# Ledger of designs, part 77: peptides against a protein of PDB entry 3OGK

Target 1, 307 residues: chain A of PDB entry 3OGK
Amino acid sequence: ATPDRLSRRFPNLRSLKLKGKPRAAMFNLIPENWGGYVTPWVTEISNNLRQLKSVHFRRMIVSDLDLDRLAKARADDLETLKLDKCSGFTTDGLLSIVTHCRKIKTLLMEESSFSEKDGKWLHELAQHNTSLEVLNFYMTEFAKISPKDLETIARNCRSLVSVKVGDFEILELVGFFKAAANLEEFCGGSLNEDIGMPEKYMNLVFPRKLCRLGLSYMGPNEMPILFPFAAQIRKLDLLYALLETEDHCTLIQKCPNLEVLETRNVIGDRGLEVLAQYCKQLKRLRIERGADEQGMEDEEGLVSQRG

## One batch from the design tools (peptide; made by RFdiffusion4, then SolubleMPNN)

Design b1_p15_5_s3 (from b1_p15_5, 8 letters changed)
Fold by OpenDDE base, seed 2:
Structure b1_p15_5_s3 (fold): chain B 307 residues (1-307), chain A 15 residues (1-15)
Amino acid sequence: as target 1 above (307 residues)
Amino acid sequence: MSAREKLREEQERAR
């Protein structure tokens, strides 16, 4: 579809989702500049789609100029922006969005590639937004943003229910978790093993409503921090956990209300048997191939047709 | 490489 055809057919469009490059682009099968620029769409949104509240770009090229134009055109009417696996922008573009769209409810840049200039965008969001419900920069590499701004967001945004972050040290998020009283979902962070302090994370307090969780680099020593509320867990993201097959079995047995599990093939047939036995409410299972296949000779970490 | 470093590299490659 062309942008001009869309606006003519649907002048009152409220939600738009655009998909750019297919997954095949990851294999260099598609020219770098193919099919992914949001510019013509942003122009059309700005001129003709005056009721648009939700924008989702997936695998598209997005410039700072595109973000600035979108921000100014939609301002406080923009409720949702998802930059899903996008590229081509900097944190200046994000700053423009949060500066002009002060009532944004959902901001996502999961798996996007960008140039980081500073942490001003998150600070601006923290200082002025009270509407945020979903913040997601999972699998991104922000080095210049402050955990304190995340805490401020949690304090000011009473409807904040889902937060996914990059590699923040989890102990730096203690203030955030305390402030985020209505948080239901958290993914990311970084659990850093300290041989000298094996109980470093045992006193970590999570929000009372937390039921969807994915802690990055969680090993068997850190896993017990989930046990007090494991019966409340509905979704687990273990893709970036450092759990072996037996650890999976231990955790799964404690999560009888689990509905969604995402993990690697390290769960093995044994883990799948335990999952079937204890998780009767399971709705979705995602198993990815992990790098563990190259180094672990142990047959137990493979999912067969039997499992 | 630690298991953590391997997972980070996988995350970078999956992008």
Scores: peptide ipSAE 0.037, ipTM 0.742, DockQ to the pose 0.213
Fold by OpenDDE base, seed 4:
Structure b1_p15_5_s3 (fold): chain B 307 residues (1-307), chain A 15 residues (1-15)
Amino acid sequence: as target 1 above (307 residues)
Amino acid sequence: MSAREKLREEQERAR
């Protein structure tokens, strides 16, 4: 489809999702520029799609100029922007979005690759937005943003229900969790093992409504922090957890209301048996192959065709 | 390499 054909057919379009590069591009089988630039689409949005509230770009090249044009064209009418596995922009483009789109409800940059100039975009968002419901920069590398701005967002955005972040130290997010009273979903962060302080995270207080969770680098020593609310957990992302098969079994047994599980093949056939036994409401299971598991000699950590 | 280092490397390779 061409941008011009879309606007002619659907002048009152409210939501647009564009997919660029196929999954095969992840294996360097397709040139980096394959899948196209968002530029012609942003031009069409700006000129002809005046009712557009939601934009989702997946695996596309997005420039700062594209983001700036989109931001100025849609302003407070833009409710959702998802840059899903996109590349080509910097934090200046993000700054333009949050500066001009002050009523944005969903902002996603999950798995996007960008040049980080500063943390101003998150600060601007914290200072001026009160509408945010979903913030997602999961699997990104922001080093210049402040956890204090995230706390400010939580305080100011009463409808904030889902936050996914990069490698913030979880203890730096204590203020955020206290402020985020309506938070239902959290993914990311970083749990860091401290041999001198094995209970470093035991006093971590999560939002009361939290039911979808994925803590990065959570090991068996940190896992008990979930036990007080494990019965209310409906979704677990264990893709980046440091749990073995037995740890999976222990956690799964405590989550009888689990509906979605994402994990690695380390769950094993044993973990799947426990899952079937205790999680009767399970709707979706995703098992990824971990590269680390190629070296685990233990037969118990592999999902067989029997499982 | 610690399990954490391996996982970080995997995350970097998956990008």
Scores: peptide ipSAE 0.035, ipTM 0.736, DockQ to the pose 0.198
Fold by OpenDDE base, seed 1:
Structure b1_p15_5_s3 (fold): chain B 307 residues (1-307), chain A 15 residues (1-15)
Amino acid sequence: as target 1 above (307 residues)
Amino acid sequence: MSAREKLREEQERAR
């Protein structure tokens, strides 16, 4: 599809999702004409798609100029922006989006690659947005953003239900969790083992409605923090957890209402058996190969065709 | 390399 054909066919388009070429194709000298740039689409949005509220770019090249043009063209009418596995922009582009799109409800940049100049974009979002429902910068590398701004967002955005973050120390998010009274989903953060303080996370208070969770680097020592509300967990992201097969079994047994599980092969056939036994509401299972499996010759940590 | 470091590298590669 070409941008011009889209606007002619659907002048009242409210939602647009564009997918670029698979990243594997990016390793080949993708001809300049590969259609991975959002620029022609942003031009078309700006000129002809006046009712567009939702934009989802997946695996596309997005410049700061593209984001600035989009922001100014849609302003407060833009409710959703998803930069899913995109590249080519900086935090200046994000700043433009949050400055001009003050009523944005969903902002996603999951797995996007960008140049980080500062944390102003998150600060601006915290200062001016009250509409945010979903914030997702999972699997990104922000080093200059403040957890205090995230707390401010939680206080000001009463409809905030899903937040996915990068490598924030979980203890820095205590204020955020206290403020995020309606939060249902949280992914990311960083749990850091401290041999001198094995229970440093045991007093962590999660939002009461939390039912979709993925804590990065959660090990068996930290896992008990979930036990008080494990029965209400519906989705677990364990892709970046530091759990062995037995730990998976322990956790799964405590999550009888689990609907979605994402994990690595370390769950093993045993973990899958336990999952089948205890999680009767399971709707989706995703198992990825982890690098940890290359070293664990232990047969128990592999998912076979029997599992 | 710790399991944590390996997972971080995987996260970086998955990005």
Scores: peptide ipSAE 0.036, ipTM 0.744, DockQ to the pose 0.192
Fold by OpenDDE base, seed 3:
Structure b1_p15_5_s3 (fold): chain B 307 residues (1-307), chain A 15 residues (1-15)
Amino acid sequence: as target 1 above (307 residues)
Amino acid sequence: MSAREKLREEQERAR
């Protein structure tokens, strides 16, 4: 479909999702310039799609200029922007979005690659936004953003229900969790082992409504922090957890209300059996191949075709 | 690279 055909056919379009490069582009089989630029679409949005409030770009090339144009064209009418596995922009583009779109409710950059210039975009968001419901920069590398700004966002955005972050030390997010009273979903962070302080995470207080969770690098020593509210958990993202098969079994048994599980093949057939036994409300299961397969001599960590 | 970093990189590549 061409942008011009879309606007002519649907001048009152409110939501647009565009998918760019297929997954095969990851293998350098597709030229970088193949059909992946958002520029012509942003132009069309700016000129002809004046009711558009939700934009989702997936695997597209997005420049700072594209983001700036989009931001200025839609301003406070833009409620949702998802840059899903996109590339080509910097934090200046993000700054433009949050500066001009002050009523944005959903901002996603999950798995996007970008150049980080500074943390101003998150600071600006913290200072001026009160509408944010979903913030997601999961699987991104931000080094210049402040946990304090995240806390400020939580304090100011009463409707904030889902936050996914990169590799923040979880202890730096204590203030955020305290402020995020309505938070239902959290993914990311970083749990770091400390031989000198094995229980350093045991006093973490999570938001009372938290039911969708994915803590990065959670090992068996940290897993007990979930036990007090495990029965409340409805979604687990264990893709980046450091749990073995037995650890999966232990955790799953404590989550009888689990509806969604995302994990690696380390769960094994045994973990799947436990899942079937204890999680009767399960709606979705995602199992990815883990790289840890090369080291597991133990038969237990494999999901067979029977599982 | 820590075991954690390796795991992350490998998972990112697999996606």
Scores: peptide ipSAE 0.035, ipTM 0.738, DockQ to the pose 0.296

Design b1_p15_5_s4 (from b1_p15_5, 6 letters changed)
Fold by OpenDDE base, seed 5:
Structure b1_p15_5_s4 (fold): chain B 307 residues (1-307), chain A 15 residues (1-15)
Amino acid sequence: as target 1 above (307 residues)
Amino acid sequence: MSRRERLREERERAL
């Protein structure tokens, strides 16, 4: 499909999703410059798709100039921008988006690769946005953004229901969690082991409506922080948790209302049996092949054809 | 080695 053909056929298009590079690109099997530039699409959006409110780019090359053009063209009419596994932009491009699109509801940069210049984009978002519902920069590497800006967003955006972040120290997000009264989903953060303070996370207070979560680097020592609200958990992302098979069994048993589980092979056949026994509401199960296969001496950490 | 470093190494080995 070409941009010009799209606009001619669908001049009143409100939502656009574009997919660039195939999955094979993850293995460097496809050249970086393969057909994945958003530039011609952004040009078409700017000129001819004046009702477009939702844009989703997946595995595409996006420049700061592309983002700036999109931002200025759609301004407050842009409700959703998803840069899903994209590359080629900097935080200057993000700054342009949040500066011009002040009523954006969904901003996603999950698994995108970019150059970080500063944290101004998140600050600007915090200062001017009150409409945000979904913020997702999961599996990204931001080092210059402030947890205080995230707290400000939570305070100002009453409809904020889903937030996924990178490797923030979870204790720096205490203020955010207190402010995010309507938050239903949280993924990311960083739980760091401290031998001198094993209980440092036990006093974390999560939003009361939280039911979808994934805490990065959560080990068995931190897992108990979920127990007070485990019965209300509907989705767990354990892909980046540091739980063994037995830990999975313990947690799963406490989550009878679990609908979605994402985890690694470490769950094992035993974990799957426990899942089947206790989680009767399960709708989706994702098991990724993790590096756990090389280190697990015990057969318990492998999902077999029997499980 | 931090938990992050361990998990990164594990992911890199799985790739």
Scores: peptide ipSAE 0.097, ipTM 0.801, DockQ to the pose 0.281; fails the geometry check
Fold by OpenDDE base, seed 2:
Structure b1_p15_5_s4 (fold): chain B 307 residues (1-307), chain A 15 residues (1-15)
Amino acid sequence: as target 1 above (307 residues)
Amino acid sequence: MSRRERLREERERAL
């Protein structure tokens, strides 16, 4: 479909989701008219889609100019922006969005590639937004943003229920977790092993309503921090955990209300048996093979057709 | 490299 045809057919459109090219194609090799650029769509949104409150771009090329135009055109009417696996913008574009769209509820940049100039966009969001419900920059490389701004967002946004972040040291997020009283979902962070201090994370206090969780680099020494609330966990992302088969079995047995599990092949047939025995409410299971598991001869960490 | 460092590198390559 072309942008002009969309506006003519649906002038009162409130939600738009666009999908670009598959990852295998380099964006820089595509002509401007290929449909990988959001520019013609942003132009159409600005001119003709005046009721649009939700925008989701997936695998699109997005410039700072595109974000600035979108921000100014929709302003406080924009409730949702998802830049899912997008590229071509900088943090200046994000700054424009949060500056002009002060009532945004969902902001996502998951797996997007961008140039980081500064952390001003998150600071601006922290200083002025009170509406945020979902913040997701999971699998991104922000190095200039402050965990203190994340804490401020949690304090000011009482409806904040889902936060996914990059590789923040989890201990730097203690203030955030304390402030985020209504948080139900958290993914990301970084658990860093200290051989000299195996109990480094044992005193972490999580939000009371937390039930969807994915802690990056969680090993068997850190796993016990989940045990006090494991019975309320409904979704668990273990894709980037450092758990062996037996560790999976131990954790799964403590999560009887688990509905969604994402993990690696290391769960094995034994882990799947335990999952079937203890997690009767399971709705979705994702198992991926990690690169570290490629060429492993040990059958314990393998999922077969028997499991 | 530790297992943690390897996993971090794998994650970075997926980005």
Scores: peptide ipSAE 0.369, ipTM 0.902, DockQ to the pose 0.172; fails the geometry check
Fold by OpenDDE base, seed 1:
Structure b1_p15_5_s4 (fold): chain B 307 residues (1-307), chain A 15 residues (1-15)
Amino acid sequence: as target 1 above (307 residues)
Amino acid sequence: MSRRERLREERERAL
């Protein structure tokens, strides 16, 4: 579909999701005219889609100018913006979004590539937004944002239920977790093993309603921090955990209400057997091949056709 | 390189 045809057909459109071409095609093989730029769509949104409240760009090129135009055109009517695996923008574009769209409920930049100029966008969001429900910059490289701003967001946004972040040290998020009383989902962070302080995370207090979780770099030493609430876990992302097969078995046995599991091949056939035995409510299973497991072809950490 | 560092690098490559 072309942008102009969209507005003519659906002038009252409230939600738009655009998908660019797969990444494999984006590297040097996509002609300039592949339709991956959001610019013509943003123009159409600005001019003709006055009821649009939700925008999802997936694998598209987005400039700061595009974001600025979108922000100004939709302002407080924009409830959802998802920049999913997008590129071409900087944090200035994000700043424009949060400055003009003060009632945004969902802001996602998961797996997007951008130039980071400063942390002002998160600060601005913290200072003015009270509507945020979902914040997701999982698998991004923000180095200039402050955990304090995230805490402020949690304090001010009573409906905040899902937060996915980059590589924040988990201990820097203690204030955030304390403030995020209604948080149901958390992904990301960074658990960093300290040989001198093996129990440095044992006093970590999670939000009481937390049931969807994906802690990055969680090893077997840190895993016990989940045990007090493992029975309430419904979704678990172990893709970037440092758990072996036996660790998976241990954790899975403690999660009888698990509905979604994302993990690597290290779970093995044994882990899958344990999963089948203890997780009767499982709805979705994703198993990825990790690079660390490619070298373990001969070890127990492989899922066979029997699993 | 620790297993953690390797996994971090893998994650960064996936970005």
Scores: peptide ipSAE 0.370, ipTM 0.902, DockQ to the pose 0.178; fails the geometry check
Fold by OpenDDE base, seed 4:
Structure b1_p15_5_s4 (fold): chain B 307 residues (1-307), chain A 15 residues (1-15)
Amino acid sequence: as target 1 above (307 residues)
Amino acid sequence: MSRRERLREERERAL
């Protein structure tokens, strides 16, 4: 469909999701007319889709100008912006969004590629937004944003229920977790092993309602921090955990209410057996191949066709 | 290189 056809057919559209081509195609000098640019859609949104509250771009090219136009056109009417695996923008574009869309509830940049100029966008969001429910910049490379701004967001946004972040040191998020009283989902962070301080993370206090979790680089030494609330966990993302098969078994046994598990082949047939035994409410299982598993000669870490 | 460092590099390459 073309943008103009969409607006003519659905002038009162409230939600729009656009999907571009797979990222692999973006590297091969795709012609400008391939439909991967959001520009014509943003123009149409600005001019003709005055009731649009939710925008989801997936695998599209988004410029700062596109974001600025969208921000100014929709302003406080924009409730959801998802830049899902997008590219072409900088943090200036994000700054425009959070400056003009002060009532945004969902802001997602998961797996997007961008040029980072500064951390002002997160600071601006922290200073002016009280409506945020979902913040997701998981699998991104923000290096200039402050954990303190994330804490401020948690304090000011009482409806904040889901936060996914990049590689923040998890101890820098202590204030955030304390402030985020209604947080149900957290993904990302960075657990960093300190041989001299094995108990470095044992005093972490998570939000009381936390039930969807994916801590990056969590190993068997850090895993016990989940045990006090493991029974309330509904979703685990272990894709970037440092857990072996036996560690998976240990954790799974403590999560009887698990509904969604995402992990790597390291779970093995044994882990799958334990999962079947203890997690009777499981609805979705995702197993990805990890690069680390190519080197493990141990037969136990492979999911066979029997599992 | 630790397993953690390798996983970080793998994650960065996947982005």
Scores: peptide ipSAE 0.367, ipTM 0.901, DockQ to the pose 0.175; fails the geometry check

Design b1_p15_6_s1 (from b1_p15_6, 7 letters changed)
Fold by OpenDDE base, seed 4:
Structure b1_p15_6_s1 (fold): chain B 307 residues (1-307), chain A 15 residues (1-15)
Amino acid sequence: as target 1 above (307 residues)
Amino acid sequence: RKSRIELEEERRLRL
């Protein structure tokens, strides 16, 4: 379909999702005519899709100019923007979005590649937004944003329920967690083991409603921080946890209400057996295969046809 | 056991 055909057929469209090519094909190697650029779509949105409130771009090339045009065209009518595995923009484009779309409820840029100029976009969001429900920049490389702005967002956005972030030191997010009273989902951060201070994370206080969780680099020493609320956990993302098979078994036994598990092959057949025994409400299981197979000297950490 | 460094590299390769 072409942008012009879409607007003619659906002038009252409220939600649009566009998918580009797989990221494995580097965008610079793909001809411009493949449809990977959002520019013609943003033009059409700006001119003819006046009721559009939700935009999802997946694996597309998005420029700062595209974001600026979209922001100005939709302004406070834009409720959802998802830049899912996109590229081509900088933080200036994000700044334009949050400056003009002050009532945005969902902002996602998970796994997007961008040039980071500064942290102004998050600061602007913190200063003016009170509507945010979902913020997701998981698996991104922001280094210039402030955890203080994230805390401000949590304080001001009473409906904030899901936050996924990059590699913030978890201790820097203490204020955020305290402010995010309605938070149900958190992913990302960074747990950094300190041999000299093994209990540095033990006093972390999580939001009371937290039930969907994925802490990056969580090892067996940090895992006990989940135990006080493990019974209320419904979703776990362990893809980037530093847990062995036995650690998986330990944690799973404490999560009888688990509905979704994402992990690596390290869970092994043993972990799957424990999962089946203790997690009777499990609805979805994702197991990443590949790299763990080469590092395991023993039979543990392999999911076979038995599991 | 997969090291932190290895996981970080895997994350980088996915992006």
Scores: peptide ipSAE 0.388, ipTM 0.910, DockQ to the pose 0.183; fails the geometry check
Fold by OpenDDE base, seed 3:
Structure b1_p15_6_s1 (fold): chain B 307 residues (1-307), chain A 15 residues (1-15)
Amino acid sequence: as target 1 above (307 residues)
Amino acid sequence: RKSRIELEEERRLRL
């Protein structure tokens, strides 16, 4: 459908999701100009979709100008913006969004590629937003944002329930976790092994309602930090955990209420057997194929058709 | 056992 046809047919549209092309790395043969830009859609939103409160762009090219236009057009009516695997913008575009859309509830830029100019967008969000429920910049690389701003957001946004971040040192998020009293989901961060301080993470206090979790680079030494609340875990993202098959088995056995598991082939048939035995509430299982094959001396980490 | 470096590289390749 064209943007103009959409507005004519659905002038009262409240939610829009657009899917672009697979990233160029997957298809060297797809011309860049084939429908990947959000610009014509942003123009249509600005002019004709006056009730639109939720926008989801997936695999689209988004410029700072597009974001600025969208921000000004929707302002406080914009409740959800998802830039899912998008590219073409900078943190200036994000700054425009959070400056003009002060009542935004969901802001996602997961797996988006952008140029980072500064951390002002997160600071602005921290200073002025009290409505935020979901913040997700998982699988992004921010070097100029402050964990203090994240803490401020947690303090000011009482309805904050889901936060996914990049590679923040988990210890820098202690203040955030203390402030985020209603947080149910956390993904990202970085757990860093320290031979001199093996117990450095053992005193981490997580939000009491935390039940969906994915800590990056969590190894078997850090895994015990989950044990006190493992029974309340409903979703685990282990895609970027440093867990072997045995570690998976250990953790899974402690999560009887697990509903969603995302992991790699390293779980193996053995891990799947344990999962079936202990996780009777499991609704979704995602096993991502990784290059795990080269490091397994023992075939335990292979998921066969029998598993 | 995948190293952290390998996982980081895989993450980069997915982006």
Scores: peptide ipSAE 0.392, ipTM 0.911, DockQ to the pose 0.193; fails the geometry check
Fold by OpenDDE base, seed 2:
Structure b1_p15_6_s1 (fold): chain B 307 residues (1-307), chain A 15 residues (1-15)
Amino acid sequence: as target 1 above (307 residues)
Amino acid sequence: RKSRIELEEERRLRL
């Protein structure tokens, strides 16, 4: 469909989701002028889709100018913006969004590639937004944002229920977790093992309603921090955990209410047996195999067709 | 057991 055809057919459209690029491997084979730009859609939104409150761009090229135009056109009517695996913008574009869309509830830029100029966008969001429910910049490379701004967001946004972040040191998020009283989902961060201080994270206090969790680089020494609330966990993301098969078995046994598990092939047939035994409410299982694991035939961490 | 470095590299390759 073309943007102009969409507006003519649905002038009162409230939600738009666009998917652009094919899989990354195929994108490099497509000429630059392939139509993966959001520009014509942003123009159409600005002119003719005046009821639009939710925008989701997936695998598209988004410029700062596009974001600025979108922000000014929709302003406080924009409730949801998802830049899912997008590219072409900088943090200036994000700053424009949070400056003009002060009532935004969902802001996502998961797996997007961008140029980072500063951390002003997160600071602006922290200073002015009280409506935020979902913040997701998982699998992104921010180095100039402050965990203090994340804490401020948690304090000011009482409906904040889901936060996914990049590689913040988890200890820097203690204030955030204390402030985020209604948080149900957290993904990302960074657990940094210290051989000299194995109990580095044992005093972490998580939000009381937390039930969907994915801590990056969590190893067996850090895993026990989950045990006090493991029975309330409904979703686990272990894709970037440093757990072996036995560690998976230990954790899974403590999560009888688990509904969603995402992990790697390291769970093995043994882990799947334990999962079937203890997690009777499981709805979704994702098992990824790394490129390096494709050549490994007979390790314990293999899921066979028997499992 | 995958090292942290290996997981970080896999993560970068996905971006």
Scores: peptide ipSAE 0.381, ipTM 0.908, DockQ to the pose 0.184
Fold by OpenDDE base, seed 5:
Structure b1_p15_6_s1 (fold): chain B 307 residues (1-307), chain A 15 residues (1-15)
Amino acid sequence: as target 1 above (307 residues)
Amino acid sequence: RKSRIELEEERRLRL
């Protein structure tokens, strides 16, 4: 499809989702004419799609200029921006979005690659937004943003229900969790094992409504922090957990209301049996075949055709 | 058992 054809047929379009090429093509190896640049679409949005409130770019090349144009064109009418696995922009582009789109409800940069200049975009969002419902920069590498700005967002955005972040130290998010009273979903962070302080996370208080969770690098020593609310967990992302088969069995047994599980083949046939026994409400199961095969001495860590 | 380092590397390779 071309931008001009879209606007001509659907001038009142509210939501647009564009998908670029599959991930197998590195962004830097994609020729300019492949259709992966958002520029012509942003031009069309600015000129002809005056009712557009939701934009989702997946695996697209997005420049700061594109983001600036989009931000100024849609301003407070923009409710959703998803830069899903995109590249080509910097945090200046994000700053433009949050500066001009003050009523944005969903902001996603999950798995996007960008140049980080500063943390001003998150600060600006914290200072001016009260509408945010979903913030997602999961699987990104921000080093210059402040956990305090995330806390401010949680305090000011009463409808904030889902937050996914990069590798923040979880202890730096204590204030955020306290402020995020309506949070239902959290993914990311970083649990850092300390042999000298094995219980450093045991006093971590999660939001009372939290039911969708994925803590990065959670091991068996940290796993007990979930036990007080395991019965209310509906979704678990264990893709980046440091759990073995037995740990999976222990956790799954405590999550009878689990609806969605994402994990690696380390769950094993035994873990799948436990899952079937205890999780009768399971709706979706994703098992990723990880490189766990080379490190697993035990046959239990493999999902067979029998499991 | 995968180490944190290995998992971090796998994660980076996905990005």
Scores: peptide ipSAE 0.382, ipTM 0.909, DockQ to the pose 0.187; fails the geometry check

